# Designs tried in a protein design run: peptides against a protein of PDB entry 5HDT. Part 55

Target 1, 163 residues: chain A of PDB entry 5HDT
Amino acid sequence: MVVKTFMDMDQDSEEEKELYLNLALHLASDFFLKHPDKDVRLLVACCLADIFRIYAPEAPYTSPDKLKDIFMFITRQLKGLEDTKSPQFNRYFYLLENIAWVKSYNICFELEDSNEIFTQLYRTLFSVINNGHNQKVHMHMVDLMSSIICEGDTVSQELLDTV
Target 2, 163 residues: chain A of PDB entry 5HDT as posed
Amino acid sequence: MVVKTFMDMDQDSEEEKELYLNLALHLASDFFLKHPDKDVRLLVACCLADIFRIYAPEAPHTSPDKLKDIFMFITRQLKGLEDTKSPQFNRYFYLLENIAWVKSYNICFELEDSNEIFTQLYRTLFSVINNGHNQKVHMHMVDLMSSIICEGDTVSQELLDTV

## One batch from the design tools (peptide; made by RFdiffusion4, then SolubleMPNN)

Design b2_p16_1_s2 (from b2_p16_1 with S4L S5R K6A E11K)
Fold by OpenDDE base, seed 1:
Structure b2_p16_1_s2 (fold): chain B 163 residues (1-163), chain A 16 residues (1-16)
Amino acid sequence: as target 1 above (163 residues)
Amino acid sequence: PKLLRAVDESKRPPLP
């Protein structure tokens, strides 16, 4: 299973990282990002999150446009955090925990459309956050948002107004 | 597979 492959891989597995590089690139294709099945898109997002973790500090995706598409895609998946009773909630939690821990969105600071990406991220997080979320979920959301504010030199006023 | 687990420590450096 592709999902298990990336989930179980560590950052020091250089030969495996090289072996699965083409698969990592393929997972970012429009075929997967625009897949009609919501559960498939969630699995793809988790794989992409693991790919950013595994290949840190350098993502295997070199195209700025592709990176933007990926992070906008991941952001859209985070909407699934709203329903804490969903059978897929644990997978949404995995996605959130991963991207918060790895600080994957920090790659976006080098992108021309970073403000758009961060704005959509913050809007999404504030849209889905609710009292049904446990302390860990809240912690990861705060960590994700605060790291961007603290490390970013070009945070727009629009983004600050969203907070 | 268990999805709820601690993520490995990131090697991504902080922004300068």
Scores: peptide ipSAE 0.029, ipTM 0.665, DockQ to the pose 0.101
Fold by OpenDDE base, seed 4:
Structure b2_p16_1_s2 (fold): chain B 163 residues (1-163), chain A 16 residues (1-16)
Amino acid sequence: as target 1 above (163 residues)
Amino acid sequence: PKLLRAVDESKRPPLP
């Protein structure tokens, strides 16, 4: 229900955005980010991705630390992309597609620890990419990485070494 | 510095 709510919501739904703002904030709590169930974490990640989409260009999260936690969390979930035969792969695909299209990680440029976030993202993506991925998956991965490189004023040498 | 001071115009609704 919650997942569908955010998935079906668009950026122009001002009344709904206000209505579900508290839920969006709640989904970023440690309870969900550190949930022991892998499938729950994936659902949470998808919701968070939708939240970034819906409330773009501004995230509803005001804490830099929370934003860092969220993106590190999302990055960790992307590890699930490695198994294309997983029953949950379609949801991992949704996550990837969403964050790539929205360019959600671009919010991280405002964070002090942006380099850490981007480095972990790139390491994760390169670790999971394989020949079993179709063109769309590859495209989204490339789009996600290239957007960060192109729009970032500075990128660490460590990050560049991963590319 | 305030987060998200600049509007990220890349975050736009999908084209129909």
Scores: peptide ipSAE 0.034, ipTM 0.687, DockQ to the pose 0.193
Fold by OpenDDE base, seed 2:
Structure b2_p16_1_s2 (fold): chain B 163 residues (1-163), chain A 16 residues (1-16)
Amino acid sequence: as target 1 above (163 residues)
Amino acid sequence: PKLLRAVDESKRPPLP
C-alpha cells in the first residue's frame, strides 16, 4: 500500500527515497490531485505530506507551479478538519500534525504565489477551527500558522487581513 | 492511521 510505504519511511532511508521517487512524482499528478473520490484525495494528501517529510528540507517536485498546486490541494483537504465526528477525522488529524511538525508550507516562501497560498491556508484554518477540536488540534493549527509568520519577513495586506 | 511521535523540531531547517 502506497500510504503505508511513505508513512513508515523516515528521512534517513536514502535507498528507499530513491526507489520511490518516481512514485512520489506520480502522486502529484492531476489524476490524483483531481481525483473524484474525497477519501482518495485525503489519502493522497497524507502521502504528499509524508513525501515532504521524507525529502525535507527539499521537495522532489521541482516545478513551482506543481508545488503551488500541491499546497493548494493540501489546503483544500484541511477543510475536512471541520467535522470531528467524521470517520476520516483521524486521517485529517494526521495530515495536520504532519505538515505542522515538518513545517512543510515553509517551502512556499520560495514561490512567487506564496501570499496566495498562505492566505488560503489561513482562511481555511480559521474557517474550520471550532471548540470541538481538542488541544492537540488547536496546537498544531497555531504551530502551523505561527511558523509561517515567524519566518515570513513580509506578508501581504490581504494575508494580514486574513489573520 | 498512525500519528507522528512528538518531536521538538522539524527536520526541515528554517529558511534564512
Scores: peptide ipSAE 0.027, ipTM 0.660, DockQ to the pose 0.107
Fold by OpenDDE base, seed 3:
Structure b2_p16_1_s2 (fold): chain B 163 residues (1-163), chain A 16 residues (1-16)
Amino acid sequence: as target 1 above (163 residues)
Amino acid sequence: PKLLRAVDESKRPPLP
């Protein structure tokens, strides 16, 4: 089980990190990012989040365009947080917790299109936030957004308008 | 919602 492999792996598993590096690269292919099954895309997003965690501080993805695609993809999956009663909500929660804790989106500061990525993230989060979310979900959303604002050198007016 | 598992501490350094 690929999902379990990356989920159970920690940052000190050097031999495993090397062993599964090619798999990590393969999971970011268009085949998986554009997979027609919504549940498969969620699992892929969770794996990608774990890959950013495991290989921190350096992601194995070297292409700026690929990194942009990945974070736009992860952002789209966060829309699933809206329905707290969904059978897949726990995996959406895992995704949110992971990327907030690891601060994975901080990689995007080195990308030319960082403002676009952050704007889409903020729009997505504000679109799904509702009173049905418990305090932990709200905390992770706030942590994710505040970290980007605090560590960024510049924030576009468009991004500020979404806050 | 419950955590699937505890996330280990990140080794990613903060931005300068």
Scores: peptide ipSAE 0.028, ipTM 0.653, DockQ to the pose 0.100

Design b2_p16_1_s3 (from b2_p16_1, 5 letters changed)
Fold by OpenDDE base, seed 1:
Structure b2_p16_1_s3 (fold): chain B 163 residues (1-163), chain A 16 residues (1-16)
Amino acid sequence: as target 1 above (163 residues)
Amino acid sequence: PKLLFTPDESKRPPLP
């Protein structure tokens, strides 16, 4: 299972990281990002989150356009957090926890379209947050948003309007 | 591109 492969891999597994590098690149292809199955897209998002963790501090994705696509994709998956009773909620939780801990979105500061990415992230988080979420979910959402605010040099007016 | 933060694997949350 591809998801388990990256989930079980640590940052010091240099030989494995090299071995699965092409798979990591393939997972960011349009085939997976635009996959018709919602559950498959969630699994892809979790894999991408783990890839950012494993290959930190340097992501294997070098194209700014591809990075934008990836983070816009991950952001769209976070909409699944709105239903706490869904069978896949635990996997959505994993995605949120991972990206908050890794601070993966911080790589977007180097992208020209960072404001668009952050704006969509904040809009998504505020749209799905609800009283059904436990304290841990709230904490991860706050950690994710706070990290971007604290480390960013500039925040767009549109982003400020969402906060 | 490089992450501004390198996560410490020793601080990784428990796996589901």
Scores: peptide ipSAE 0.272, ipTM 0.878, DockQ to the pose 0.889
Fold by OpenDDE base, seed 4:
Structure b2_p16_1_s3 (fold): chain B 163 residues (1-163), chain A 16 residues (1-16)
Amino acid sequence: as target 1 above (163 residues)
Amino acid sequence: PKLLFTPDESKRPPLP
């Protein structure tokens, strides 16, 4: 399973990182980002999250447009956090925890459309937060948002209004 | 583009 491949991969596994680099690039293709199956998209998002972890600090995606697409895609997947009773919630949790810990979104500071990405992220997170979420979920959401605020030199007024 | 830091794999949360 592709998900397990990246999930189990260590940052120091240079040979594996090289071996699966093409797969990492392929997973960011429109075929996967626009896949009609919601569960497939979630798996793709988790893989992408692991890819950012594994290849940190150097993401294999060099195109700013592709990076924007990826993070907008991941943001859309985070909407699945809204239903804590979903069979897929644990995987959504993994996605959230991973991107919060890795601080993956912080790569977006170098993107021209960073404000759009961050705004959509914050709107999404605030839209899905509910009383059914446990402390860990809340913590990861806060960590994710706080990391962006703390690392960013400037934040758009629109984003500030969202917070 | 690159991440601002390299996450410490030793501090990775447990896998699901």
Scores: peptide ipSAE 0.270, ipTM 0.876, DockQ to the pose 0.886
Fold by OpenDDE base, seed 2:
Structure b2_p16_1_s3 (fold): chain B 163 residues (1-163), chain A 16 residues (1-16)
Amino acid sequence: as target 1 above (163 residues)
Amino acid sequence: PKLLFTPDESKRPPLP
């Protein structure tokens, strides 16, 4: 189970990090990012979130274009938070909690298309936020958005209009 | 590209 492998791995697992580096790279391939199965895409997103956690402060993905693809992909998966009764909701929650805690999106500040990524993130979050979510979900969403605002040296007008 | 910080694993939220 690939998801379990990365989920159980910690930042100090140097040998494992080396061992599974190629797997981490393959998980970011178009095959997985564009996988037709929604549940598979969710699992991929969770793995990617854990990969960012494990390899922090440096992601194993060096291509700016690849990083953009990954975060746009993760952002799309966050739409799954809209259905609190889904059997997969706990995994969507895990994804949200992870990326909020790790502050994974902060990597995007170095990307040329950071404003596009953040705009899509905020639009997605605001589209799924509802009163049916528990306090923890709301807190993680707020934490995720506020962290980006607080760390950003500059915020585009487009992003401000989104917020 | 780098994260602005390294998250503290001791503060990792519990697994689902």
Scores: peptide ipSAE 0.287, ipTM 0.885, DockQ to the pose 0.910
Fold by OpenDDE base, seed 5:
Formats: C-alpha cells, structure tokens, sequence
Structure b2_p16_1_s3 (fold): chain B 163 residues (1-163), chain A 16 residues (1-16)
C-alpha cells in the first residue's frame, strides 16, 4: 500500500526518499488529484501530507502551479471533517493533524496565489467546525490557522476578518 | 524544489 510506504518512511531515510521520488511526483498528477473515488482522494491527500513531511525542507514539486493544485486539493479534502461519525473520520483527523504539525501550508508563502490558498483554507475550516468536534480537532485547526498568521509577512484584510 | 519548514520529527504524532 502506497499510503503505508510513505507513512512509515522517516525524514532521514535518504536512499528510500530517492527511490520513491518518482512515485511522489506521480501521486500529484491529475489522475490522482481528480480521481472519482472520494476515499481514494483522501488516501492521496494523506500521502501528499507525508511527502511534505518526508522531503522537508525541500518539497519535490517544483512547479508553482502544481503546488497550488496540491494545496487546493488538500483543502477540498478537509471538508470531510464535517461528518464526525464517518468511518473515514480518523483518516481526515490524521490529515489535519499532520499538516498542522508539519506546517505544510507555509510553503505557499512563496506562491503568488498564496492569499487565495489561505483564504480557501480558512473558509473551509470555518465551514466544517462544529460543536461535535473534540478539543484536539479544534486545537489542530487553530494551530494550522495561527501558524499562517504568525509567520506570514502580508495578510489581506479579508483573510484577517475571517479570524 | 520548493522550501518547506522542517518539522521536528521527534514530536511526530502517533500513527492511526
């Protein structure tokens, strides 16, 4: 299973990182980002989250357009956090916890469309937040949003008004 | 490649 391969890989596994680099690149293709199966897209998002973790401080995706596509894709998957009773909720939780801890979205500061990406992230998070979420979910959401605000040098007034 | 902040692997949350 591809998800387990990247999930079990450590940042210092240099030989493995080089071996699976092409797979990491392929996972960001339109074939996977636009896969018709919702559960497959969730697994892809988790893999991408681990890829950012593993290859830090350098993401293997060099194209700004590709990076935008990836983060817009991950943002769309976070909508699945709304249903706390879903059998897939634990994987959505993993995705949220991972990207919050890794601070994956902070790579977007180098993108021209960073404001759009962050705005969509904040809108998505606030749209799915509900009183049924446990405290850990709330903490990860706050950590994710706060890291962007604290480390960003320029934030639009519209984005600030959402906080 | 694009730069990303390096997380502290020692603080990685437990796997599901």
Amino acid sequence: as target 1 above (163 residues)
Amino acid sequence: PKLLFTPDESKRPPLP
Scores: peptide ipSAE 0.258, ipTM 0.865, DockQ to the pose 0.777

Design b2_p16_1_s4 (from b2_p16_1, 5 letters changed)
Fold by OpenDDE base, seed 3:
Structure b2_p16_1_s4 (fold): chain B 163 residues (1-163), chain A 16 residues (1-16)
Amino acid sequence: as target 1 above (163 residues)
Amino acid sequence: PKLLFSPDESKRPPLP
């Protein structure tokens, strides 16, 4: 299973990283990013998060437009964190934990539309955060947002208004 | 939910 393969792979698996590079590129295609099934999109998001983890500090995606599409896509999936009782909540948690720990969004600082990406991320997180989330979920959300603020040179007024 | 990652540090360096 592709999902399990990327989940179990670590950053020191050089031979495996080379082997699955083409698969990593294929997973970012419009076919997967615009897949009609939301469960498939969640699995794709988790795989993409793992790809950023495995290939850190360098992502295999070279197109700025593609990187923007990927992070906007991942951001949209985080909306699923709102329902803590969903059967898929554990995968949403995995996605959040992964991107917070890896600091995957930091690659967006090199993109022209970084402010748009970060604004959408913050709006999404604030829209789904609630008292039903446990301390670990809150911690990962705070870690994700604070890391971006601390490492960014400039923050747009729109983003400041969101925080 | 349980943590899925070991508490080791990411290899992604901080931005300069």
Scores: peptide ipSAE 0.025, ipTM 0.648, DockQ to the pose 0.092; fails the geometry check
Fold by OpenDDE base, seed 4:
Structure b2_p16_1_s4 (fold): chain B 163 residues (1-163), chain A 16 residues (1-16)
Amino acid sequence: as target 1 above (163 residues)
Amino acid sequence: PKLLFSPDESKRPPLP
């Protein structure tokens, strides 16, 4: 229910966005980010991705530390893209497509630890990419990485070394 | 997998 609610919501639904703001904030709690169930974490990641989409260009999360935690969390979930035959692959695809299209990670440029976040993202993506991925998956991965490079005026050498 | 979103521009504007 919660997943579908955010998935179906659009950016222009101001009243609905306000209504679910508290839920959005709660979904970023340690309870969900550190949930022991992998499938739950994936669902949470998808919800968070939708939240970034819905509330773009500004996330409802005001804490830089929380934003870092969220994006590090999302990055960890992207490891699930490795197995294209997984029953959950379509949801991992949704996650990838969403964050790539929305350019959600670009909010991280405002964070002190942006370099760490981007480095982990790139390492993760390169670690999971394989021949089983179709053109769409590859496209989203490239779009996600290129958007960060293109909008980042200065990228660390460490990040460049991962590319 | 099929695309779930339209091929429109990202929701987040580019950084200035």
Scores: peptide ipSAE 0.025, ipTM 0.645, DockQ to the pose 0.104
Fold by OpenDDE base, seed 1:
Structure b2_p16_1_s4 (fold): chain B 163 residues (1-163), chain A 16 residues (1-16)
Amino acid sequence: as target 1 above (163 residues)
Amino acid sequence: PKLLFSPDESKRPPLP
């Protein structure tokens, strides 16, 4: 299972990282990012998050356009955090925890469209936050947003209006 | 839900 493979892999496994590089690249294809099944897209997002974790501080994706597509895709999946009673909530939690802990979105600072990415991220997070979320979920959301504000040289007015 | 990762330092270092 692809999901388990990346989940169990650590960033020090250089030979394995090289072996699965092509798979990592393939997971970012339009076939997966635009897959019609919501659960498949969630699994893909978790795999992509693990890929960023494993290859940190670098990323196997070299195209700025592809990186933008990936992070916009991951951001869209975070909408699933709204329903805390969903059978897939634990996987959405995994996605949130991973990207917050790894600080994966920091890669976006080097992208021309970083403001668009961060704006969509903040809008999404604020739209899904509710009283059903426990303290851990809130902490990860705050950590994710705070890190970007603290490490960014500039924040767009649109992003500030979102906060 | 329980944490899957240990609450430790982020994997990606801060930007210089």
Scores: peptide ipSAE 0.025, ipTM 0.647, DockQ to the pose 0.103
Fold by OpenDDE base, seed 5:
Structure b2_p16_1_s4 (fold): chain B 163 residues (1-163), chain A 16 residues (1-16)
Amino acid sequence: as target 1 above (163 residues)
Amino acid sequence: PKLLFSPDESKRPPLP
């Protein structure tokens, strides 16, 4: 129910966004981010991606530490893209497509630990990318990484070496 | 996989 609620919500629904603000905040709690079920964590990641989409260009999460936790969490879920034959692959695809299209990670430029977040993202993407992925998956991965490089003021040599 | 979003579009404006 929660997944569908945020998935169907639009950025222009201001009153609805305010109504579900508390729910959005609760979804970023440790209870959900550290949930023992892998499929639940994937659903949580998709909800968080939708929350970033809905509230863009802002985010309801005001704590820099919380934002870091969320993006590190989302990055960890992207490892599931490796198995293209998984029954959950389409949901992993949804996650990738969403965060690439919305450019959700761009909010991390305001964080002191942005370099760490981006480095972990690039390492994760290159660790899971393979020739079994279709062209759409490859395009979203490239779009996600390219957007960060293009909008970043400075990129560490270590990060560049991963590209 | 099914495409749900339009390519080359963004919901978050580029940072200055």
Scores: peptide ipSAE 0.026, ipTM 0.659, DockQ to the pose 0.104

Design b2_p16_2_s1 (from b2_p16_2, 6 letters changed)
Fold by OpenDDE base, seed 1:
Structure b2_p16_2_s1 (fold): chain B 163 residues (1-163), chain A 16 residues (1-16)
Amino acid sequence: as target 1 above (163 residues)
Amino acid sequence: MSIGKSKPIPLLVEKL
């Protein structure tokens, strides 16, 4: 129900945004981010991605620490893109497509630990990218990485070394 | 551009 709800919402529905604000905050709790079930964590990540899409260009999460936790969490889920034959691959694709299109990680530029987040993202993407991925997957990965490089003022040497 | 929607899974309701 939760996944379906956020996926069906659009950015112009202010009433729904207010209604589900508490749910959005709850989904970012340690209970969900550290859930023992991998499939649950993937669904949580997709929901979080949808939340960023709906609330763009802002986010309902005001705590820098919480935002860091969320994006580090999402980054960890992207590891699932490696196995293109996984039954859950389509959901990993959805996650990638969403965050790339929305440019969700751009919120991280305001965070003190942005370089850590971006570095981990790049390392993760380069670790999972392979020839089994179709053109769309490659495109989204490139879009995601290039957006951060092009829109960021300063990129750490560590991040540059990952490219 | 439009984002393709994933099919909802009842799995979340069952496992949470």
Scores: peptide ipSAE 0.026, ipTM 0.641, DockQ to the pose 0.038
Fold by OpenDDE base, seed 4:
Structure b2_p16_2_s1 (fold): chain B 163 residues (1-163), chain A 16 residues (1-16)
Amino acid sequence: as target 1 above (163 residues)
Amino acid sequence: MSIGKSKPIPLLVEKL
């Protein structure tokens, strides 16, 4: 039996999107977002990133508060990018690459607390970026941040202070 | 091609 994964799922697969909607919603529960295992949280973040990819430009999460929680959660996971020697670095890279390519954070522009989310994202990225990162990592980080700046109508002073 | 790969959802469930 072929097990379908979010990673392997195509954006054009409407049937699969409907099939896994409930699973997508459950992955955003506090049970997963607050899971005590760091590796589990990273995996959850990757799954959530895939969900955003699959459902782009929309998200299956209708609650603004839930969306905020998700992106704050993803942002926290990005801290793991700092250690390039970590056994989990490749998965952190996947997370970064995915959210940068999809421009997942752009969904946050619809949220009241978008500036807070972006500020935390920028702070996190600037805190973890280092000379050990290769060109691709830097590129994804820049792409992620620049997309938000370019598409944002207003930027809070706090975000400006971060940049 | 992406360096990182996510585990299948079933594996996540098993990890939990």
Scores: peptide ipSAE 0.021, ipTM 0.633, DockQ to the pose 0.025
Fold by OpenDDE base, seed 3:
Structure b2_p16_2_s1 (fold): chain B 163 residues (1-163), chain A 16 residues (1-16)
Amino acid sequence: as target 1 above (163 residues)
Amino acid sequence: MSIGKSKPIPLLVEKL
């Protein structure tokens, strides 16, 4: 797994890791992942992204099924990037910037269902990208997709068709 | 690019 957090190591203190450890498992519960309020789900996604950031290169989640659920959940939240005029757009941008910078999805290479996760990510990004997005948003989207292609050992035909 | 220290947990608590 390749991470970019070495540039900001001072921001990943042991005190922060200790604080988030007890909350990490709770934030990944069905209560939060299936919360009916979309704004709550967005905040949960941002928290999860930060958890991946501070624990990189290893997440505190040991269950492959739970990791899959988390990344599928984060992927669904990225749909909110489509509306650049949304009051919550800045938080969607933060989510995108974070996961692109950290390369959080690279953890998924160790999962049996990695191709499914990556396919859904690509489909989501291509479905929301539009001319209203500035260069920074486009750059982060490209960074996410290109990193997975370059580091993946195998790419499914379905993923190739999406690209 | 740099990612500053974020405190999303308090925001989540306020929303809940």
Scores: peptide ipSAE 0.028, ipTM 0.643, DockQ to the pose 0.026
Fold by OpenDDE base, seed 2:
Structure b2_p16_2_s1 (fold): chain B 163 residues (1-163), chain A 16 residues (1-16)
Amino acid sequence: as target 1 above (163 residues)
Amino acid sequence: MSIGKSKPIPLLVEKL
C-alpha cells in the first residue's frame, strides 16, 4: 500500500476517505492532541485541518466533545502565528489558510459550546495579529472571522466584546 | 495551498 498524504487526497475519492478513516480518528486522540512537543502538535493540527478539508462539509468525528477538543486544540496552535520570523511560520500559515478557505470552524455551529469555541478563536486571532503579518495573513484572518459572523444566526455578547 | 506544506503522517510518526 502506497502511503498518501492527506493534503494530496481528493475530496471526491470515497475509497481513499474510507481507507484513512481510522487514521483520522487516531489523530484526534489525546496521545496526539496532548503531545509534549510543540512542533508535533503543529503538524497534528495541519493534518486535522486536511482531514476537515477532505471530509467537508462533514467530519469523520461524531462526538461533539471530540469536535470541541479538536477545534480548541487548533485554536491554541494558531498562537504560533504571532512570530512571523519563526522557522515554523509557514506551517502556521498553512494551517490558517486551510481552515479559512474550507471554513472548517463552521461545523461548530452544530455544537452546544459553539460560542465558547468562536470566542476563543477571536481572542486568539486578535492576540497574535501584528504589523509583521502580510496582506494574505490579514485576509485569511478576516475571512475566517467574517464567515462565522455572517453564517451565525446569533452572536453572543461575549464574542462581540472580543472584536 | 500556496505556502507551507504539512509533513506527511509517516514523517510525523518518525519524529515521535
Scores: peptide ipSAE 0.025, ipTM 0.635, DockQ to the pose 0.025

